# Ledger of designs, part 63: peptides against a protein of PDB entry 5EFW

Target 1, 141 residues: chain A of PDB entry 5EFW
Amino acid sequence: TTLERIEKNFVITDPRLPDNPIIFASDSFLQLTEYSREEILGRNARFLQGPETDRATVRKIRDAIDNQTEVTVQLINYTKSGKKFWNLFHLQPMRDQKGDVQYFIGVQLDGTEHVRDAAEREGVMLIKKTAENIDEAAKEL

## One batch from the design tools (peptide; made by RFdiffusion4, then SolubleMPNN)

Design b1_p18_2_s4 (from b1_p18_2, 11 letters changed)
Fold by OpenDDE base, seed 3:
Structure b1_p18_2_s4 (fold): chain B 141 residues (1-141), chain A 18 residues (1-18)
Amino acid sequence: as target 1 above (141 residues)
Amino acid sequence: SAAVKEKARELYEKFLAA
């Protein structure tokens, strides 16, 4: 379909279901993480975390979900095969016409290193814009 | 949870069908 074929790494989660499970994933996300769609639908995205994932950074994500706000962080994630990658991650709520949160959009920009300076700024702008585009596309469906 | 997985599948298909 159009939404899942968007050539960006992203998921949509449902905080109204137990443990905020993934309810949608792009083909690119599946390729990045090496999971099938069947394996991840209905699961919390924490399966991407591992030994070197910074717990303080994970807490920032949790706080954003609890407070229904957006957040942008960099953290270590792991593929199904155990490969580490730096994830420049942006999360933001998808709200209905009344302003109530229905879903969260998570966008991932993968890299081999913790990006800084101009590269980080550029990446942040990219993933934020991507999230906005996904928000608009999803609402039209 | 099997129930959550089933619900997630339904929502996924809803997005695709729309």
Scores: peptide ipSAE 0.605, ipTM 0.941, DockQ to the pose 0.694
Fold by OpenDDE base, seed 4:
Formats: sequence, structure tokens, C-alpha cells
Structure b1_p18_2_s4 (fold): chain B 141 residues (1-141), chain A 18 residues (1-18)
Amino acid sequence: as target 1 above (141 residues)
Amino acid sequence: SAAVKEKARELYEKFLAA
């Protein structure tokens, strides 16, 4: 399929498996994070966190997963080589026809700086739209 | 775990096959 070749940074996780592991990653995500697909599949995405990652922001992500809701945050993440980047991150559930959460979609917009104001709003719109596109594409598969 | 990775790989392949 073309799902993995969508030129956006995203993963799909499965909350029904232990520790909500990544079960799908785009090529762009691999390039961004500097990990191979084999290194990522089956792992919780917390490996992107590091010393300067704000724990309160991480808790917001955990809360969203636990409550099966969407969340948009901005946090410091780290590549495999240890390079920091600001991650404007959006997570939302992918629901089945019954309305039950089947997966989560995580979309990452990377940057060198914490984005504010109009730039942040634009980024949020972009990653949310991306998540919706992925949701639609995945459901068609 | 190995089991989780195996299941994840299986699901990944299903996405690719779809």
C-alpha cells in the first residue's frame, strides 16, 4: 500500500497490546527519528523522550490514551543519535464501526524551535488534518 | 517482548497487504 509512503511523520499504535506499541510507522517518521522499522515496531513511542522532555506534557499524552481521547501537545523529543527536536504532536483514536478504539494515530511535526502563535495554529491544523487523512486511508485498507 | 513485536509485525504486514 501507499500508507507507509505518505510524506508525513506518523505512527499507528495498538492500545489493545501491552504498553500500546507502535504497529505502523511512515517512512518519514523513520527518517525523522533515525530508527529502522524493525527497531520501532512493537515498542512504545516513549523512546523518543529524553532529559529535557517535559514530564507534565508526557502525562497529558498518557491521560489521552487512558481516556481514549485526542490530544495536541508540543514537546522535546530525541532522535536515535540524540538530537533534540521540538515535536508538535497530535494523537487521536481510530475507532471501529462500533465506536470502540481500535488504534491510535500519532502525527509529528518536527522543528528546531517551539512554535507559537500563528505558526503553532498552522501546525496544529496541519497535523490534525494529516491524522484525519490517515484515519480515512487506514479505514479504506 | 518478543511476542508483542511479533504481533506488531503481523499487524504491520496486514496494513501493507490491505
Scores: peptide ipSAE 0.594, ipTM 0.937, DockQ to the pose 0.768
Fold by OpenDDE base, seed 5:
Structure b1_p18_2_s4 (fold): chain B 141 residues (1-141), chain A 18 residues (1-18)
Amino acid sequence: as target 1 above (141 residues)
Amino acid sequence: SAAVKEKARELYEKFLAA
């Protein structure tokens, strides 16, 4: 459908369910990570982490979830086959009309290298804009 | 968890309407 076919890497998670599982994933995300939709729905996104994933960065993500805030970080993620990629990752809460957090939107910009300076700024702008677009699209429900 | 996966599937289908 329209939402899943958005040509960006993103997931939607539900913090109201046990362990904040993925409840939606774009086709692009599945292609990037090499997982099927069946494999990831209902799971916490930590399966993307591996040996070289910085634990301090992961903690920043965890803190953002717990505090219901947004965060933008770069971290090493792994595909199903074990291929490493740098993930410029943005997470933000999706709130209902009353302001209560219902979901989180996670947007991933993949790359072979850690992005810096102008490239990083551009990437951050892109994934944040993407998150807003997803938020707007999802609110139509 | 099977229960969580089931609920996730339901929510996924909900979002497909968007």
Scores: peptide ipSAE 0.629, ipTM 0.944, DockQ to the pose 0.822
Fold by OpenDDE base, seed 1:
Order: sequence, then structure tokens, then C-alpha cells
Structure b1_p18_2_s4 (fold): chain B 141 residues (1-141), chain A 18 residues (1-18)
Amino acid sequence: as target 1 above (141 residues)
Amino acid sequence: SAAVKEKARELYEKFLAA
């Protein structure tokens, strides 16, 4: 479909279900992480974390979910085969017409490299814009 | 859980069907 074929790494999660599971994932996300769609639907995205994932950064993500706010962080994630990559990650709530949170959109920067300075700023702008595009597309469904 | 996975599948199909 159009949504899953968007050439960006993203997931949609449902905080109204137990443990805020993934309910949608783009093809690009599956390629990046080396998981199948069946393997990840219904699971919390924490399976991407590993030994070198910074716990304080993970807490920032948790706080954003609890407070129903957006957050942008960069953290170590792991593919299914165990390869490490730096994930420039943006998360924001998707709200209904009444303003209630229905889902969260999580966007991961294209590629596996750690980004700094101007490259990081550019990446942040890109993933935020991507999240807005996904939000708009999803609301039209 | 199986129930959560099933619900997730339903929601996934919802997005695909739209």
C-alpha cells in the first residue's frame, strides 16, 4: 500500500494497547532492522535495544510517551543479526479530531551512521517532516 | 501476547484497507 511503501524508516504504535506495541511498519524499517513484519507487529519496539543502548536516552522516550509529547534522540540500536547502528529517532503523538492521542509515530533516520552538528540538524528536520507527512497520510485513512 | 498480536494485525489491515 501507499503508506507502507513510503521510502522512510517508520513505525506506528498504539499506546492504548498493552505495552504500546507496533501496529504498523514501513518496508524500509523492516529492511533496516532485518525483521519481518510478522515478527514485530504486536511487540514493543524495545527489541531494538541492546548492551550499548543508553538507558537515560531510553527514559527520555518513555517520558515522552507517558507525557504524550514528542521527543528526538539518538541512540544505539541493534538489527536482528546483532549489528549496531546509531538511530536518530523522532517520536510524536498522533491525535484524533478531539485532540486525544490514538497512536505514536516513530521515525528513524535513513542509514546507520552517527550524525553530528549540521548533519544532525538536517537529519532532525528530515525526520520531523517525515513524521508530519505520515501523520497527515494516516489521518486521511 | 496472542491477543495483542491479533489486535495489532487487525489495525495493520485497517491501515492497508484504507
Scores: peptide ipSAE 0.607, ipTM 0.939, DockQ to the pose 0.713

Design b1_p18_3_s1 (from b1_p18_3, 11 letters changed)
Fold by OpenDDE base, seed 5:
Structure b1_p18_3_s1 (fold): chain B 141 residues (1-141), chain A 18 residues (1-18)
Amino acid sequence: as target 1 above (141 residues)
Amino acid sequence: TEDKEFFEKVREEIKKKL
């Protein structure tokens, strides 16, 4: 689909369903994580976590979902083959015109290193802008 | 489903912007 072909790593999840499953994934996300769409849809995104994923950072993500707020973190994720990557991750709620949360948008920027300073700031701006673009499209429905 | 219809509309809107 057109949305799937957006060349950014992102997913959309449905917090109204049990365990907030992924209901949409971009082609780029599938390529990054080495999973097929069939393997991902209907699952919680925690399958990206592994032994070196910081649990305190994961809790920040969980808290943001529970509180229906946005969060930006950097954490170790794993591909299907077990390759580690640093994920600069942004999550934000997609709200309807009444302000009610309908979905969450998750955007991932992958890297071989933990980024800091100017590189981190640039990455954060990019993934936030990507999330906003997706959100804006939804608001025009 | 609701989700299917939602994303169909989103895809259409994205297409207009691309």
Scores: peptide ipSAE 0.073, ipTM 0.670, DockQ to the pose 0.052
Fold by OpenDDE base, seed 2:
Structure b1_p18_3_s1 (fold): chain B 141 residues (1-141), chain A 18 residues (1-18)
Amino acid sequence: as target 1 above (141 residues)
Amino acid sequence: TEDKEFFEKVREEIKKKL
């Protein structure tokens, strides 16, 4: 499918279901996080969080979901084996033709360091573009 | 298991749309 051809780290969640579960995950996301598809489908993505995940940043994500808006943040996430990585994360709603939110698109860019300035801006552009590609893919089908 | 089947169905549905 068009989605499967997007070789980026991303998930699609369904806010219309209880606890906004992951309903789709890219192969790259599974590889990054070290989870199987069966382990994550139907779950809220909070399993990626851990002790050093900044709670204020998590609240920004939660607020974006509640307000049905987009957000871009960097936060510490953890793989299944407990490895930490910096996640440059972008979340945006996928809306229907009426403007109603159907899904959320979450895109992850992983790194060993918190990025700033030009590197951050470049990463943000990349993950936002990826999210738009996913959104457009949905519109094309 | 039931939840798994449910969400797999949801996944398949979105794959048809995306």
Scores: peptide ipSAE 0.071, ipTM 0.694, DockQ to the pose 0.083
Fold by OpenDDE base, seed 4:
Structure b1_p18_3_s1 (fold): chain B 141 residues (1-141), chain A 18 residues (1-18)
Amino acid sequence: as target 1 above (141 residues)
Amino acid sequence: TEDKEFFEKVREEIKKKL
């Protein structure tokens, strides 16, 4: 689909379903994580976590979901083959016209190093803009 | 199975919009 072909790493999840499963994943996300679409859909995104993933950062993500708010963090994630990468991650709710949360949009920017300063700011701007673009696209009738 | 059917339906709906 057009959405799947967007060359950005992103997923859409459904918090109204048990365990907030991924209901959509971009081709780029699949390539990054080394999973097939079949392996991803219906699962909670926690499969990206591993031994060196900071649990406090994970809790920030959980809290954002529970509070239905956005969050931006950096955390260690793992591909299917076990390759570590730094994930500059942005999560935000997709709301309906009534303001009720329908979905979450998760955008990932991968890197070999933890990014700081100008690089971090640029990355944050990019993933936030990407999330907004996805939000607009998903809401189009 | 109900959950699976539901998220697939939602997924398809999103796909139709994009």
Scores: peptide ipSAE 0.085, ipTM 0.727, DockQ to the pose 0.078
Fold by OpenDDE base, seed 1:
Structure b1_p18_3_s1 (fold): chain B 141 residues (1-141), chain A 18 residues (1-18)
Amino acid sequence: as target 1 above (141 residues)
Amino acid sequence: TEDKEFFEKVREEIKKKL
């Protein structure tokens, strides 16, 4: 699909379903994580977490979902084969015309190391812009 | 079905921008 072909790592989740499962994943996300679409859809994204994933950072993500707010964090994630990567992650709600949350947009920027300073700011800008583009497309419908 | 319709519309809109 057109969405799947967007050359960015992103997912869309449905908080109205039990455990906020992934309902869409881009091709790039599948390539990054080494999972098939069949393995991903219907699952909570926590399968990317592992031993070195910081629990306090995970709690920030959980809190953002619960409070229906956006959040940007960096955390260790794992591919299907167990390879670690740093995930600069942005999450934000997608709201309907009434202002109610329908979905969450999650955008991932992968790296071999934790990014700092200018590199972090640039990465944050990129993933936020990606999320806004998806949200904007939805609002214009 | 609701999700399917949503994503079809989003895909169409994004296609116009790409």
Scores: peptide ipSAE 0.106, ipTM 0.705, DockQ to the pose 0.052

Design b1_p18_3_s2 (from b1_p18_3, 14 letters changed)
Fold by OpenDDE base, seed 5:
Structure b1_p18_3_s2 (fold): chain B 141 residues (1-141), chain A 18 residues (1-18)
Amino acid sequence: as target 1 above (141 residues)
Amino acid sequence: SKMKEEIEKIREEIKKKL
């Protein structure tokens, strides 16, 4: 679909279903993570985590979901083959007209290194803008 | 499963909106 072919790494999850499963993933996300669409749909995105993933950072993500807020973090993620990458990750709720959370948008910016300073600020702006664009596209329905 | 079927329905709904 047109949405799947957006050249950004993102997923949409449904917190109203058990364990907040991925209901949509971009082609770029599949390429990044080395999973097929069939392998990830219906699953919680925690399969990207591994031994060196900081648990305190993961808790920040969980807290954001539970509190229905946005969060931006950097964490170690793993591809299907076990390759590590630094994920500059932004998560935000997709709300309806009443302000109720319907979905979450997760955007990933991958890198071989932890980014800081100007590079981090630029990356954060990019993934936040991407999330807003996806949110706007969804609201046009 | 029922859950997977529901996910697919929602997925299709999202695809139509985006």
Scores: peptide ipSAE 0.069, ipTM 0.720, DockQ to the pose 0.079; fails the geometry check
Fold by OpenDDE base, seed 1:
Structure b1_p18_3_s2 (fold): chain B 141 residues (1-141), chain A 18 residues (1-18)
Amino acid sequence: as target 1 above (141 residues)
Amino acid sequence: SKMKEEIEKIREEIKKKL
């Protein structure tokens, strides 16, 4: 589909369904994580976490979802083959015209390395802009 | 919105599987 072919790493989740499952994943995200679309859809994104994933960072993500707010973090994730990568991750709610949260948009930076300082700031700006573009596209088209 | 409709379609498909 047109949405799946957007050349950015992102997912859309549905907090109105049990355990906030992934309902959409871009082709790039599948390539990054080494999972098929069938393996991902309907699951909570926590399958990307592993032994070295910081639990405090995961709690920040959970809190943002519960409070229906945005969050930006870096955390260790794992591909299907078990390869570790640093995920600069931005999550924000997608709201309807009434202001109710319908979905969450999760965007991941293309890089697999931990980023700091200016590179981190640039990456944050990029993934936030990407999330806004997805949100706007979903509302305008 | 075509994109919104696509998302909703996928959502409904997932709901049937869960």
Scores: peptide ipSAE 0.097, ipTM 0.729, DockQ to the pose 0.574; fails the geometry check
Fold by OpenDDE base, seed 4:
Structure b1_p18_3_s2 (fold): chain B 141 residues (1-141), chain A 18 residues (1-18)
Amino acid sequence: as target 1 above (141 residues)
Amino acid sequence: SKMKEEIEKIREEIKKKL
């Protein structure tokens, strides 16, 4: 689909379904994580977590979803092959015309390295802007 | 919007699998 071909790492999840499953994943996200679309759709994104994933950071994500707020975090995730990578990502709700949450947009920075300081701030700005662009595109298209 | 419609179609397909 057109949405799938957006050249950014992102997913859309549905908090109105049991366990907030991924309902959409970009081609880039599939390439990053080494999963097929069929392996991902319908699953909660926690399959990316592993032994070295910080549990406190995971709790921040859960809290943001429960509270229907945005969050930006950086944590260790794992590809299908078990390769560790640093995932800097931003999650924000997509709301309908009434202001009710329909979906969450999750955008992951390009790259797998741990980013710090100015590089992290720049990455955060980029993925936030990307998330906003996706949200706005959904309104305009 | 077309994008929202596409997302909703995917959502419905996923619902059928759950």
Scores: peptide ipSAE 0.312, ipTM 0.856, DockQ to the pose 0.569; fails the geometry check
Fold by OpenDDE base, seed 3:
Structure b1_p18_3_s2 (fold): chain B 141 residues (1-141), chain A 18 residues (1-18)
Amino acid sequence: as target 1 above (141 residues)
Amino acid sequence: SKMKEEIEKIREEIKKKL
């Protein structure tokens, strides 16, 4: 689909289903993580975590889900082959017209190192804008 | 499974809208 071919790393999850599974993933996300679509649909995104993933950062993500709020963090993730990468990650709820949470949008910006200062600000702006574009596209239909 | 069927239905709905 056109949505899957967007050249950004993103997923859509459904918090109304058990364990907030991935229900949609972009082609770029699959390429980044080295998984097939069949391998990830229906799973919680925690399979990207590994030994060096900071547990306190993961708790921040979990808190955002539970509180139905947005969050932006950097954390170590792993590809299927076990390759580490720094993930500048933004998560936000997609709400219906009544204000009820329907889905979550997760956007990933990959890098070889933790980014700071101007580079971090630019990356955050990019992934937030991407999330808003996805949200608008979904609501316009 | 029941969960898989629900996910597929939602996925198809999203694909139609986006």
Scores: peptide ipSAE 0.066, ipTM 0.710, DockQ to the pose 0.079; fails the geometry check

Design b1_p18_3_s3 (from b1_p18_3, 13 letters changed)
Fold by OpenDDE base, seed 5:
Structure b1_p18_3_s3 (fold): chain B 141 residues (1-141), chain A 18 residues (1-18)
Amino acid sequence: as target 1 above (141 residues)
Amino acid sequence: TEMKEEIEKIREKIKKEL
């Protein structure tokens, strides 16, 4: 689909289904994480977490989902082969015309190092803008 | 099973509309 071919790392999840599973993943996300689409769909995105993933940061993500809000964090994630990467992650709800949450968009900016200062600010701007673009593209969901 | 079926329906909708 056109949505899958967007050259950004992102997923769409459905909070109305048990455990907020991934219902859509970009080709870039699959490449980044080293999973097939079949391995990803229907699963909660927590499979990216591992031993060095900060649990307090994960709780911020969970809280955002429960509260139906956006969040931006940076955390250690793991590929299928076990490679660690720093994920500058942005999550935001996709809302219908009434303002009710229909889906979540998760956008990942991968890096070998934890980014700070100007680099982090630039990354945050990028992933937020990406999420807005995906929201527009997926408005027909 | 129900979840997988629902996800597939959504995916099919996405394919048709996007």
Scores: peptide ipSAE 0.094, ipTM 0.721, DockQ to the pose 0.079
Fold by OpenDDE base, seed 3:
Structure b1_p18_3_s3 (fold): chain B 141 residues (1-141), chain A 18 residues (1-18)
Amino acid sequence: as target 1 above (141 residues)
Amino acid sequence: TEMKEEIEKIREKIKKEL
């Protein structure tokens, strides 16, 4: 689809289903993580975590989901082959006309390095804008 | 499973709308 071919790393998850599974993934996300679409659909995104993933950062993500709020963090993730990468990650809820949460949008910055200062601010701006664009495109669902 | 069917319905809806 047009949405899958957006040249950004993102997923859509469904918090109304058990364990908030991924229901949509971009082609770029699959390339970044080295998984097939069949391997990730229906799964919670925690399969990207590993030994060096900071548990406190993971708790921030979980708290945002539980509180139905947005969050932006950097954390260590792992590809299918076990390669580590720094993920500048933004998560935000997608709400319906009544204001109820229907989905979450997760956007991952492409890159393997932990970014700081101006580079971090630029990356945050980019992934937030990407999430808003996806939200606008998908609100008709 | 029921969950798999629900995910597939959403996926098909996304494909139809986007």
Scores: peptide ipSAE 0.045, ipTM 0.659, DockQ to the pose 0.079
Fold by OpenDDE base, seed 4:
Structure b1_p18_3_s3 (fold): chain B 141 residues (1-141), chain A 18 residues (1-18)
Amino acid sequence: as target 1 above (141 residues)
Amino acid sequence: TEMKEEIEKIREKIKKEL
């Protein structure tokens, strides 16, 4: 579909369904994580976590979902083959016209390396802007 | 609107499978 072909790493999740499952994933996200679309749709994104994933960072994500707020974090994730990568991602709620949360948008930075300082700040700005673009596209298209 | 409709279609499909 048109949305799937957006050349950014992103997912859309549905907090109104049990366990906030992924309901949409871009082709780029599938390539990054080495999963097929069928393998991830309907699942909570926690399958990307593994032994070296920082649990305190995971709690920040959980808190943001529960409180319906945005969050930006960088943590170790794992591909289907078990390869570790640094995932810098931004998560924010997608709200309807009444202000009610309908979905969450999760955008992941391109690349798998740990980013610091100015590079991290630049990456954060990029993924936040991408999330806003996806949100606006969903409203206007 | 098309993008939103696509998202909703996927959502409804998943709901039926749950």
Scores: peptide ipSAE 0.226, ipTM 0.795, DockQ to the pose 0.589; fails the geometry check
Fold by OpenDDE base, seed 1:
Structure b1_p18_3_s3 (fold): chain B 141 residues (1-141), chain A 18 residues (1-18)
Amino acid sequence: as target 1 above (141 residues)
Amino acid sequence: TEMKEEIEKIREKIKKEL
């Protein structure tokens, strides 16, 4: 589909369903994580976490979902084959015309290395802008 | 609109499978 072919790493999740499952994933996200679409749809994204994933950072993500707010973090994730990668991750709610949360948009930087300073700021700007573009596309199209 | 409808179709499919 047009949405799946957006050349960015992203997922859409549904907090109105049990355990906030992934309901949509881009092709790029599948390539990054080495999972098929069938393997991830209907699952909570926590399957990307592993031994070196910082639990405090995970709690920040969980708190943002519970409070229906946005968050930006870097954390270690794991591919299907067990390869570690640094995930610069932005999550934000998608709201309807009444202001009620319908979905969450999760965007991952298209890199596997930890980023700092100017590179981090640039990455954050990029993934936030990507999330806004997805939000607008989902509302207007 | 088309993208929103597609997302909603996926949502409904997932609801039936859960």
Scores: peptide ipSAE 0.192, ipTM 0.774, DockQ to the pose 0.594; fails the geometry check

Design b1_p18_3_s4 (from b1_p18_3, 11 letters changed)
Fold by OpenDDE base, seed 3:
Parts: structure tokens; C-alpha cells; sequence
Structure b1_p18_3_s4 (fold): chain B 141 residues (1-141), chain A 18 residues (1-18)
């Protein structure tokens, strides 16, 4: 349903501001991460990282932001209470009519384990489709 | 169209929370 499609974990960030802060977070994202909206708005999303987060994977995300490209990875993230979860994460730029980057859209799919094969492909398809829907909506704001 | 309706609902949600 339409409601099921919009009730996904996502954030919007502003790379034109210092340190690419979160400017919007979905209710589902707040529930997943155990943070309030006030606690995360204006912050870089790196607060989700912790001891077991793979640094090479984080570098891939940073490179994508610097190069203004999309990326899809799986990494360990942490809730406010310190609970670990696997995050199938997709990040893509939102561009204006001239092709300039205005925002980044980040979509998260949480799980208890690293997903592979058909399950991974299905998850990637879902989070990419979600990102595209958000992109279309956000461009008209 | 269903897609247009979905986009409008997402837009309203974003505007409400911002």
C-alpha cells in the first residue's frame, strides 16, 4: 500500500551546510535508532557508527559523498542504547534541474545479520526504489 | 494516478515534520 511505502527508514542531509547534517528524519528512522528528532537534526549521521563498524565501508560512504555519487553498502550501526544492527544502506544525491547536488537521501534497511544473494538483491531493490520515491517528492518542495 | 498520489502523501509528510 501507499502507507507501507512511505513508512520506511530514511533521512535527508544537506551537503551545502558544514559537515552534511541531517535536516529530515522519518518516524521509522527515529524508532529504529531510538533517538528523538531533536537529538539528530543538525548532526552528521556518523553517530550511528561504533566499535564494530567497518572503517573501509565508512570510507566508501565518504568517497561517494565527496564525489557526489550513489553507494550501497552493509555496515554495523548502533542504537542510542548501544544495540547493534546490520544496516543495508543506500545513499544517493538529489540534484536540481541544472544537475547540482542539493541534498543526499539515505535509506536504511535493518536486520539481525548480513544479507546475501537473493535476499540482498531484494533489499537493495527496495531501498533504491524508496530513495527514488523520496527524490521525486523532495524535488517539488 | 497511484504514483502521483503516493508522491503527494510523502510530500505532505515531509512538510508536516519539517
Amino acid sequence: as target 1 above (141 residues)
Amino acid sequence: TEMKKEIEEIKEKIKKEL
Scores: peptide ipSAE 0.029, ipTM 0.630, DockQ to the pose 0.070
Fold by OpenDDE base, seed 5:
Structure b1_p18_3_s4 (fold): chain B 141 residues (1-141), chain A 18 residues (1-18)
Amino acid sequence: as target 1 above (141 residues)
Amino acid sequence: TEMKKEIEEIKEKIKKEL
């Protein structure tokens, strides 16, 4: 679909379903992570985590979901083949007109290195803008 | 399923904008 072909790494999850599963993934996300769509739909995105993933950072993501807030972090993620990458990750709730959370949007910027300073600021700006664009598109009924 | 229905609804919404 046109949504799947948006040239950004993103997923949409449903916190109203058990364990907040991925209900949508972009083609770019599949390419990045080396998983098929069938392998990831219906699963929690924690399969990207591994031995070197910082647990405190993961807790920040969990807290944001539980508190229905947005968060931006960098963490080590793993592809299906076990390749490590630094994920500059932004997560934010998708709310209806009443302000109730219906979904979460997760946007990933992949890199071989941890980004800092100006590069980090630019990356954060990019993934946040991407999330807003997806949110706006999804709200159009 | 509920999930499949939600996926299709989201796809349809986004197709209108993109």
Scores: peptide ipSAE 0.074, ipTM 0.716, DockQ to the pose 0.064
Fold by OpenDDE base, seed 2:
Formats: structure tokens, C-alpha cells, sequence
Structure b1_p18_3_s4 (fold): chain B 141 residues (1-141), chain A 18 residues (1-18)
């Protein structure tokens, strides 16, 4: 579909379902993570975590979900084959007209390298803008 | 939109399978 083919790595999750499962994943995300869509849909995104994933960073993500806020972090994730990559990750809620959270948007930077300084700032701006674009697209009639 | 519809369809499918 049009949404799936957006050339950015992103997922949409539903916090109103048990364990906040992924309900949508872009083609790029599938390529990045080496999973099929069928393997991902209905699962919590924690399957991307592994031994070297920083637990404190994961807690920041969890706190953002629980508090219904946005967060931007960089963490180690793992592909299906076990390959490590640095994920510059932005998460934000999708809210309805009343301001109630309907979904979360998770956006991952296209690159697999750790980024710092200006590159990180640029990446953050990009993934935030991407999330906003997805939010607007999802809200469009 | 098609996007919203697809999201809702997937959501409903997930609800049935979880």
C-alpha cells in the first residue's frame, strides 16, 4: 500500500492492544530488520533488542509509552539474522482530535551506524519530520 | 483514507489473533 511503501523505516503500534503490538510496518523497516511482515505484525517491537541493547535506553522508550510522550534515543538493535545495528529511533504518539493517544509511530534512521554531533542532530530532525509526515498522512481523510 | 482503513483492518485482525 501507499503507507507501506513510504521510503522510511517506521512502524505503527497500538497501545490499546495487549503489549502494544506493531500493527503496521514499512517495506524499508522489513528490509532493515530482515523480517517478513507476517513475522512482525502483532508483535511487540522488543524482538529487535538483544544482549548489547542498553537497558536504560529501553526503559526510556517504555517510559515514553507509559507516559504517552515522545522520545528520541539511539540504541543497538538486531536483525533477524542477529546482525547488530545502531538505531536512531524516534517514537511519538498519534493522537485523535480530542488529544487521546490512538497509536504510536516509531521511526528508525535509515543508516546502521552510530551517529554523533551534527550528524545525529540532522538524523533526529529527519526522523522527527518523518514521524510528523506519517502522522499527518494517517489523519488525512 | 486508505491508510486509516488499512490500519483499522490490521488492528481488528490483531485483536482476533491475540
Amino acid sequence: as target 1 above (141 residues)
Amino acid sequence: TEMKKEIEEIKEKIKKEL
Scores: peptide ipSAE 0.032, ipTM 0.658, DockQ to the pose 0.470
Fold by OpenDDE base, seed 1:
Structure b1_p18_3_s4 (fold): chain B 141 residues (1-141), chain A 18 residues (1-18)
Amino acid sequence: as target 1 above (141 residues)
Amino acid sequence: TEMKKEIEEIKEKIKKEL
């Protein structure tokens, strides 16, 4: 579909279902993570975590979901084959017209290195803009 | 299913904007 072919790494999750499962993933996300769509739909995104993933950073993500807020972090993730990558990750709620949380948007910017300073700021702007574009599109009639 | 319905709703909405 047109949505799946958006050339950005992103997922949509449903916090109203048990364990906030992925309900949508872009083609780019599948290519990055080396998983098929069938392997990830209905699962919590924690399968990307591994030995070197910072647990404190993961807790920040969990807290943001529980508090229905946005968060931007950088953490180690793993592909299906076990390759590590740095994930500059932005998560934000999608709200309906009444203000109720319907979904979460997760946007990932991958890299071999931890980005810092100007590169990090640029990456953050990019993934936030991507999330806003998805949110806006989802709210249109 | 509930999930399939939600996926299709999101796809349709975003498809109109892209």
Scores: peptide ipSAE 0.059, ipTM 0.701, DockQ to the pose 0.062

